# Peptides against a protein of PDB entry 5HOI, part 123

Target 1, 351 residues: chain A of PDB entry 5HOI
Amino acid sequence: FRYMPFSPAGTPFGFTDRRYLTMNEVGYVSTVKNSEQYSITVSFFDVGRFREYHFEDLFGYDLCFLNEKGTLFGQSKTGQIQYRPHDSIHSNWTKIIPLQAGERITSVAATPVRVIVGTSLGYFRSFNQFGVPFAVEKTSPIVALTAQNYRVFSVHYSQFHGLSYSLSELGTSSKRYYKRECPLPMSLPNINSDMKKDANLDYYNFNPMGIKSLFFSSYGDPCIFGSDNTLLLLSKWRSPEESKWLPILDSNMEIWKMSGGKETTDIHVWPLALAYDTLNCILVKGKHIWPEFPLPLPSEMEIRMPVFVKSKLLEENKAILNKKNEIGADTEAEEGEEDKEIQIPVSMAAE

## One batch from the design tools (peptide; made by RFdiffusion4, then SolubleMPNN)

Design b1_p16_3_s2 (from b1_p16_3, 12 letters changed)
Fold by OpenDDE base, seed 3:
Structure b1_p16_3_s2 (fold): chain B 351 residues (1-351), chain A 16 residues (1-16)
Amino acid sequence: as target 1 above (351 residues)
Amino acid sequence: SEIEKRFAERIKELLS
């Protein structure tokens, strides 16, 4: 295992000279390698609200976080960070984060009021939106960060304890914990089963935790989307004893259901955000589980608890087909390609 | 729902 730079919904280069540094509900940040430099573009889904901009990156930023007010960039090895407001009214600022020997920035997050830097040694650094430092805290090694307003959702990794998470609020005077390094019940990528496809190995080398994205919902609940393509939501986090992770969407199951039970192994969900009861995502078709260029338009998925098993639905539909064939013996069934639309019973769609 | 309908249509387009 090695600590890799993580950004929400970031993609690998693969065999190309371009990738997405990050994407969410606001937009997407891309980088293109041009010899020894990079060209970065910050694009938005709401083109009426925000103007796309680009700049030359001489530092090779490998960390990014996009919000409604600006973009935070980071370089994992050098410790350089840059904040770029989307408007021209506020100035860009740059800072060097001091790193120890072998330390890496593993994740960065930014809100309109806070900037957060997490490292492979578990240094948690907080700043205001102008890059003024508040505090440095030592935690377990940080592998991912997201933030909304004053709240931070952090994912930690220990070789001994696996994945944990923290939920904190960064006030003006102090950090409050709602959750501190609690176990995270997310499945890690299985190297032995999934590595049969070279594309999965490339993604694992880019993101060994398999965290495709993490974000806060529109209601302010922490969400995480892992390699198992299940969206987890932290429910009741204000009540420490009642707090639990809910699997609110199995995206592979929902794609399969919405296809009418067709083969969907080449269709992938790439998560952006949770807005109310809908997952905003990119639907990807192909060998790679991540979006390529150009970026497809976002799609919306309704959240649904995974109460159904694919095998049972297939067995029930076979049993229904067999009963229909026993009743209809006399009409010459022309061997028309049976459009195997598995009718999901309406009763199963309403819960 | 209308959201589910649009999603199903998009899946059908990707499978065509």
Scores: peptide ipSAE 0.523, ipTM 0.942, DockQ to the pose 0.823
Fold by OpenDDE base, seed 1:
Structure b1_p16_3_s2 (fold): chain B 351 residues (1-351), chain A 16 residues (1-16)
Amino acid sequence: as target 1 above (351 residues)
Amino acid sequence: SEIEKRFAERIKELLS
């Protein structure tokens, strides 16, 4: 295991010269490698609200966070960060985060009011939107960050304890914890089963935690989307004793249901955001579980608690088919019947 | 729902 730079919904280069540094509901940030430099483009889904812009990156930014007001960039090894407002009214700013020997920036987050930097040694650094520092805190090693307004969702990793999370609020004078290094019940990538495909190994080397993205919902609930393609939402986080992770969507199950029970092993959900009861995502077809270029248009998935087991539904549908064949007349079963749409029970469509 | 319908249509397009 090694600490890798994480950005929400960031993609690897793979065998290409280009990747997405980050993407969410606002837009997507891409980088193209040109010899020793990079060209970064900040693109938006709402082209009427924002103008696409690009710049030359001489530093090799490998961390990014996009919000409605600007883009934060970071270089994991050098400790350089840059904030670029989307408007021309506010100036760009750059600073160096002091790093110890072997320390890396592992994640960055930015809201219109806060900038957060997390490191492989567990340094949590907070700033305002102008890069003025508030505090430095020592935590368990940070592997992922997201933020909304004044709230920060941080994911931590220990070799001894696995994944944990914190939920904090960064006021003007103090940091408040709602959750502090609590166990995170997210499944880690299974190297032995999943790495039989070279594409999965490339992704694991890029993102060994398998966290495709993390974000706050429109209601302000922490969300995480892991390698198991399950969306987890932290419910009731304001009540520490009542707080729980809810598996609000099994995206593989949902794709399978919506296909009529067809093979969907080459269709992947790439998460962007949760808006109300809908996951905004990119549907990806192909060998790679991440979007390539050009970026497909976003799709919406309704959230649904995974109550049903695919294997049981397949057995029940086979049992129904076998009963129909036992009652029916001697008509020649033509071989073409393999493509029968699995009748999803009406109860599954109404929940 | 309409969202579910659009999603199912998009899955169908990707499977074609």
Scores: peptide ipSAE 0.525, ipTM 0.942, DockQ to the pose 0.802
Fold by OpenDDE base, seed 2:
Order: structure tokens, then sequence, then C-alpha cells
Structure b1_p16_3_s2 (fold): chain B 351 residues (1-351), chain A 16 residues (1-16)
């Protein structure tokens, strides 16, 4: 296993000279290879609120986190980080994170008030928005980070224990844990089944955990979107004994339903954020599960608990069709019914 | 909902 740099909704280069370093509800950060250099562009969805900007990257930043106030960049091997405020009023700052031999920065996160750096050796480093350090803690190896205000959602990986997560609050004087290295019930990418397509192998090499993104919801709940295309939300995290992961959206199932039950194996959800009860995402068509250039406009998906089984819905639809055919309803309706939205049977809508 | 409608329209566009 190799620790890879993770950024929320980051994409691989693939066979191209360009990729997204990160994207979320605020915008998207792209990088383009230009000989030995990179050109980074920070773009925003709300073009009225923010101005797009670019700069030359001499370091090859492979980590990124975008928030409403600035962009944090990191270089996984050298330990260099840079924070760039969106507003020209505040100065950029650069810092080198001390790394041990073979240690890598695996993830970075930034809020308007905190900067967090996680490493492959489990070093958790916290800073203020000006790069002033608060603390260094040693945890299990960090594979992903996100943050909202003072809260940090961290994902950890152990070869012995698999995936775990922590939820913490970075106050001024102390770190509080709501959850500390608890088991994360997320499926890892299945190398044998999922890697039969070359495009999936390229993505696996870029992101071996299959974490497409992680974020806090608009309500401040930790969310994670894995390789199974299921959105997990951590509910009741303020009550340690009541806290549980909820599968709030099977995106493959929802795409399949909204298609009318058509083959949708080439349509992919790329998660951005959870805003209220809607997943903000990019819909991607093609072989690659990630968005290419130019970035499509974001789409919204309503969250729904995956209570329906595709096979049962298909069996029930066939049973309804067979009953209609037994009643002598014209056979000409069969070709036109495959294109109809799969109505959830009233019996299933009442559960 | 209006959200579902827009999503379904976008899926139809992608399947066309």
Amino acid sequence: as target 1 above (351 residues)
Amino acid sequence: SEIEKRFAERIKELLS
C-alpha cells in the first residue's frame, strides 16, 4: 500500500497535462503541466462574488483545499504548503512542514480560522489562518482531511485495522474529540471487480482509498463519498453513544431510477457538497468516473435512504406489465414503457 | 420536486 496525496474531489491527470486539484461548492482548482512548471487556476461557481485567479507553481502542488476565504496548497513530498487568500488584502504565506524520511503530507484542509496538515505517519498539525502553529499530535496515519470552521473530520488508515475516522474541534487552547479513531464503515475499492476497466485502475492508483470526496454538510455533519458511490453522513455525532453513519444516497440507484431503468454505467456522480437535503455534484458521462475539461455545470440530487432494491423494482415492474398484458392492454405499450420513469410502487413508497 | 425534475432532465440530456 502507498499513501497518496488526497484532496476533496481531486482528479488524476490520466493521459492529460491537466487535472483538478480540488473542487467543492465554492469552486474548483485546476493545474496544468507546463514543461517543468505548473499553472494553477482557482475558479469559482459564484463569479459575482469572486474573481478567478491564476499563478505559476514551481513546486508541483499535489494537495489542495478551497474555502470561501482562500486556497491552501501542499506538496506531499517536500512538505511545502502555501495559503493564498482570494482577497488581495491578505498576504499569501508559505511554510515548510518538517517531514521524516518517507513521510508524506497525505491531506490538507483549511477554514477561514484553521489550517490542518495530516501525514502518512499520523502527524496532525494545526495552524491558524496565518500559518501560526497551535499543536502537533501523533495519530494513526491520516489519509484524508476536511474541515469546517473549527471542526475537523479526519480519515485514518491502518494496515491492521482498516479505515477509521476522527471528529475533532480545534479550539484556541485545546483539541476536543467528539470521535477518536472510530471504525469507518466505508467499503474500500474492490481491486478484482472494479479494476477490470483500465480507467478504474488509473483512478485507484491516484486514490487507493476510493474516497471521491469528504466534506461537512451545511448542517455541520461529516460526509464521505466512497468508491461505491454511496454518500455516508455521520448523524448524532454530538452524542457519542448515538452516533451512526447513515447511507443517505446511493447515487448509482438514483441515476438508474431517474433514467427510467436504462443502462447508466457510463454516467457518474462526482460529489461537491451536501447543501441541506441536496447533494451538489458534477454529472459525468464517459469512461472516466471523474470530470474532464471544461468542468460541466453542477447538478443537484435529493438525498434518499437506499431502501429499494433494483431487482425487486424490476420484478415488480415486470409483474405490473404482465398484469396489464393479461388484461388485454395493447402490446404496443411495451416498447414505450421501457422509457418511462420507474414509478416507485405505492406499496414501497409507504415504508 | 423541481430538483428531481432538473436532475431527470439532465440525465435525459446525458443519455441522448
Scores: peptide ipSAE 0.525, ipTM 0.942, DockQ to the pose 0.888
Fold by OpenDDE base, seed 4:
Structure b1_p16_3_s2 (fold): chain B 351 residues (1-351), chain A 16 residues (1-16)
Amino acid sequence: as target 1 above (351 residues)
Amino acid sequence: SEIEKRFAERIKELLS
């Protein structure tokens, strides 16, 4: 296993010279390779609130986190980080994170009040928005970070224990844990089944954990979207004994339902954020499971706990069709290639 | 819902 730099909803280069470093509800950060340099563009969905900006990257930033006040960049190998406020009133700052031999920055996160750096050796480094350090903590190896206000959601990986997560609050004087290295019930990418497609191998090499994104909901609940395209939400995290992960959306199932039960293997959800009861996402069509350029407009999906199994619905609908054909044998079979809309039970349509 | 309708329309566009 190799620790790779993770950024929320970041995309690989694939066969191109360009990729998204990160994207969320605020916007998207792209990088284009130009010889030995990179050109970074920070773009926003709300063009009335924010002005797009670009700069030349001489360092090859491979980590990024975008928030409403600025963008944090990181270079996983060198330990260089840069924070760039969106507003010109505040100055950019750079810092070098000290890395041990073989250590990598694996994830970075930034809020308007905190900067967080996580490493492959489990160093958790916290700063204020001006790059003033608060603390260094040793944890299990960090593979992903996100943050909202003072809260940090961290994902950890151990070869022996698999995935774990922490939920913490970074006060001025102390770190509080709501959850500390608890088991994370997320499915890992299946190397044997999915690697038969070259596009899946490229994505796996970019992101071995298959974490497409990691964010807090608008209500401040930790969310994770894995390779199984299921959105997990951490419910009741304030009550340690009641805390549970809820599968609040199977995006593959919802795409399949919304298609009328058509084949949808080339349509993918790319998660951005959870706003109230809606997943903000990019709908991707094609061979790659990630958005290409230009970025499509975001779409909204209503969250819905998966209750039904696709195979059972297909069997039930085939059984209904067979019964209709047995009863209707006396009416002329117009062999129209009618796109057999699988009647999804009305009870599965959101009222 | 209106959200579900817009999503279904977008899926139809992508399948066309």
Scores: peptide ipSAE 0.524, ipTM 0.942, DockQ to the pose 0.782

Design b1_p16_3_s3 (from b1_p16_3, 11 letters changed)
Fold by OpenDDE base, seed 2:
Structure b1_p16_3_s3 (fold): chain B 351 residues (1-351), chain A 16 residues (1-16)
Amino acid sequence: as target 1 above (351 residues)
Amino acid sequence: SEIRERAAKLVQEMLK
């Protein structure tokens, strides 16, 4: 096994001079080989909200994370990271992460308030949005990271224990764990069955864990999309004893149904984000399971979760909160009430 | 739903 640099929904070069470093609901970052250097382009789906930009990369960035405020780049071998705000108001910054002999940066994540670096030795490094360090923690080897606001979803790998995950919150003074190195029930790529096709071998060499992407949903639930093309969502993560992974979408089964039961072996889902009850994705046609150039427009796939219950319960909870505020109860709204997990009634989860 | 119909139409177009 070799630790490879991971970025959410990143694609391999294959036999081309270009690849996507990352993509999500905000946009997509591409890199093109140009002799000994690279040209990076940061593109957005909402062209009215953001302006596309490009720059020359002399370092060969192989890690990337895109958010609504900026793009984080990393070089897995040298330890260089760069944060580039999308606006011209904030300055770019560059930092070298100290790496031990043979250590690699395996993943990076960035929110408007936090920067996270994970390594092949399990060093978890946290920074603010300006690159000021908070802490260094030693964990199991980190293979993937994503983050939303102050929350971090990390995937770990051990040769003895397989895949695990952590869910943590990076407050101002301390790191809180909701989940700490718990078993991740994701299927790994099957080398013997899938490697009969050269295209699958190329992807496996790029991403040996088969994690196509990981993200937080619009409701703040951790999501992961593996090589089996199943979207897993972590439910009830605030309650350690009640937390479970839910298979909320089999994308192969949904494509098969949408086809009218035809063979769909050349149609692939490439995950971007989960917004409410819809998976934002790229539908890919061809031999490669990843999108080529140019990038197709995003598509939406409806998930079967009773998310209609979450939206209604959110509206009902907002209506209850608004009614409590109108009744003039000077109960100091503890800032923590917005973060209460909506309990979905068990009866609606069985349809 | 309209979303499901739009996705199904695209998949059917990709199968041509």
Scores: peptide ipSAE 0.482, ipTM 0.939, DockQ to the pose 0.500
Fold by OpenDDE base, seed 4:
Structure b1_p16_3_s3 (fold): chain B 351 residues (1-351), chain A 16 residues (1-16)
Amino acid sequence: as target 1 above (351 residues)
Amino acid sequence: SEIRERAAKLVQEMLK
């Protein structure tokens, strides 16, 4: 097994000179080989909100994370990271992450308030949005990271235990764990069954874990999309004993249904984000399971949350709202981050 | 839903 740099919904080069470094609901980052250099383009789906930009990459960034405020880049071997705000008002910054011999940055994540670096030796490094370090923690080897606000979803790999996950909150003074290196019930790619097609081997060499993407839902729930094309959502993660992974979408089955029961072996779902009750994704046609160039328009797939999960998400959100209203009554207005009132879409109330 | 119909239509177009 080899630790490979992971970015959410990143694609391999394949036989081309270009790939997507990352993509999500905000946009997509592409890189093109140009001799010894790379040209990086940061593109957005909302062209009215954001302006596309590009730059020359002299470092060969192989890690990327895109958020609404900026893009984090990383070089897995050198330990260089760069944060580029989308707004020109804020300065870019660069930092070198100290790596041990043979250590690689395996994943990076960025929110408007945090930068996270994970390594093949299990070093978890946290920074603020300006690259000021908070802490270094030693964990199991990190293979994937995503973050939303102060929350971090990390995936770990052990040769003995397989995949595990952590869910943590990076406050100002301390890291809180909601989940710490708990078993992740995701199937790894089966080399013997899946590698009969050359295209699958190329993807496996790029991403041996088969994690196509991981993200937080609009409700702040950890989501992961593996090689089995099943979207898993971590439900009730605030209650350690009640927390469970829910298979909320079998994308192969949904494509099959949408086809009218035809063979759909050449149609693939490429996950971007989970917005409420819809998976934002790219529908891909062809031998490659990943999108090529140009990027197709995003599509939406309705998830089938068990009714029991929708009702509980509603109850949990109401309970959070009520607790915020109770706490807000007695203590003076410290500028607590407005946890944006998660407007439950009317569609979730109608089922 | 309208979302499902749009996705289904696109999948049907991709199968042609």
Scores: peptide ipSAE 0.482, ipTM 0.938, DockQ to the pose 0.501
Fold by OpenDDE base, seed 5:
Structure b1_p16_3_s3 (fold): chain B 351 residues (1-351), chain A 16 residues (1-16)
Amino acid sequence: as target 1 above (351 residues)
Amino acid sequence: SEIRERAAKLVQEMLK
């Protein structure tokens, strides 16, 4: 296992010289390798609100977090971070995070009021938007961070305990925990089953946790989208005993329904944000589960509790076919077409 | 919903 730099919805280079460092509802940050340097572009979906900008990156930033006020960059190995406001009113600032031998910055997050740095040794470093430090806390190894306003959602990994999460609020004087290193019921990528395709191995090497993204909903609830393509939302997090993860979207099931029950193995959901009851995402076609260049326009998917699993529907359809054959209905089931469109029951299409 | 119809149309276009 290796701790890798994580950014929300970041993509690997693959065999190309370009990738997305991060993307969300605000926009997308791309980097292109130009000889010994990189060119970074910060692009926005609302072109009327924000102006695209670019700069030369001499450090090779491999961490990024985009918000409505600025972009945070980080270099996982050197510990350099840079904050770039989108406006010209506020100045850019750069800082070096002290790293121990073998320590890496694994994730960074930024809000209009806070900057957070997490490391492979579990150092949680907090700053204000001007890079003034508040505190350093030692936690379990941090693998992912997101933040909204003063609130931070952190994902931790232990070889012995697997994935855990914390939810905290970074006040002016103190850190408050709503959740502290609680079990995260997210499935890790299965190396043996999924690695039969080289494209999945490339993604696993880039992101061994399979966390495609994590964000706060528009209601301020922590969300995570894993390798199983299920959107999890943390419900009732203010009540410790009532808090639970809700699977609010099976994106593979929703694509399958939208296809009319066709094979959809080459269609992928790439998560951006949750706005109210709608997942903002990129629909991707191809071998790679991540978007290529140019970035397609964002799509929207309505959230719902998964009622059915594709495997269960396949079993039910087989059982219905077997019962029809037992009742002696002379429907010549022509043997040959393995690709029989699974008829989605009208009740499932109408919901 | 209109959202679902737009997404479904795009998925159907991607399957062609």
Scores: peptide ipSAE 0.484, ipTM 0.938, DockQ to the pose 0.705
Fold by OpenDDE base, seed 1:
Structure b1_p16_3_s3 (fold): chain B 351 residues (1-351), chain A 16 residues (1-16)
Amino acid sequence: as target 1 above (351 residues)
Amino acid sequence: SEIRERAAKLVQEMLK
């Protein structure tokens, strides 16, 4: 097993000199090999809000995270990271993360208020947006990171326990765990079944975990999109005993339905973000499961709970509604609107 | 929904 640098929705070079370092709802970051250097371009979907920019990369950045305020870059082997604000008001900064022998940065994440670095040895390093360090924590080996505001979703790998996840909040004084190294019910890529196509081998060598992307929803729920093309959402994460992964979209099944039941083996969903009840994604046609150049326009797919889970969710939602009706009206006042757990809309269960 | 219809149309166009 080899730890590879992971970035959300990043693509391999394949047989080309160019790839996407990352992409999400904000935009996409591309890199092009030019002899011994790289040219990086940061592009945006909202061209009215943001201006595209580029720079020469002499370090060979293989990690990237894009947010609404800036782009974080990382080099997995050297430990160099760079943050570039999208505006010209804030300065770029560069830092070297100290790495042990054989240690790699495996993932980076950035919000407008936090920078996070995860490593193959399980070092979790946190910084503010200016690169001032908060803490270093030792965890299980980190294979993927995403962050929203102060919250961090981390995926870990152990040879003995497989995939686990953590959900944490990085306050000013301390780290709080909502979930700490809990089992992640995501299937790993099956080398024997998936390797029948050379394109799948290339992708596996780039991303052996098969995590196409992970993000927070617009509602602040952790989401993960694996090699099985199923979108998983962590529901009820504020309630430890009620917390569960919900398969909210089988993208292969949705493409199959949209085709009218035709063969869709050359059509692929590439996940960007979850906004409310819609998956923002790139629909890809071709041999490769990832978008090539030029990048197609984003598409929206409505999330739909699988029928086998819908009945159970409807029963649970009815049970919650009945309990709320038995607990009299007076306790609604003090929990501010911001901390309300977003219920999956009942509309997704009714179709 | 209009969203589903747009996505379905694009998938159908990709299959031609």
Scores: peptide ipSAE 0.483, ipTM 0.938, DockQ to the pose 0.576

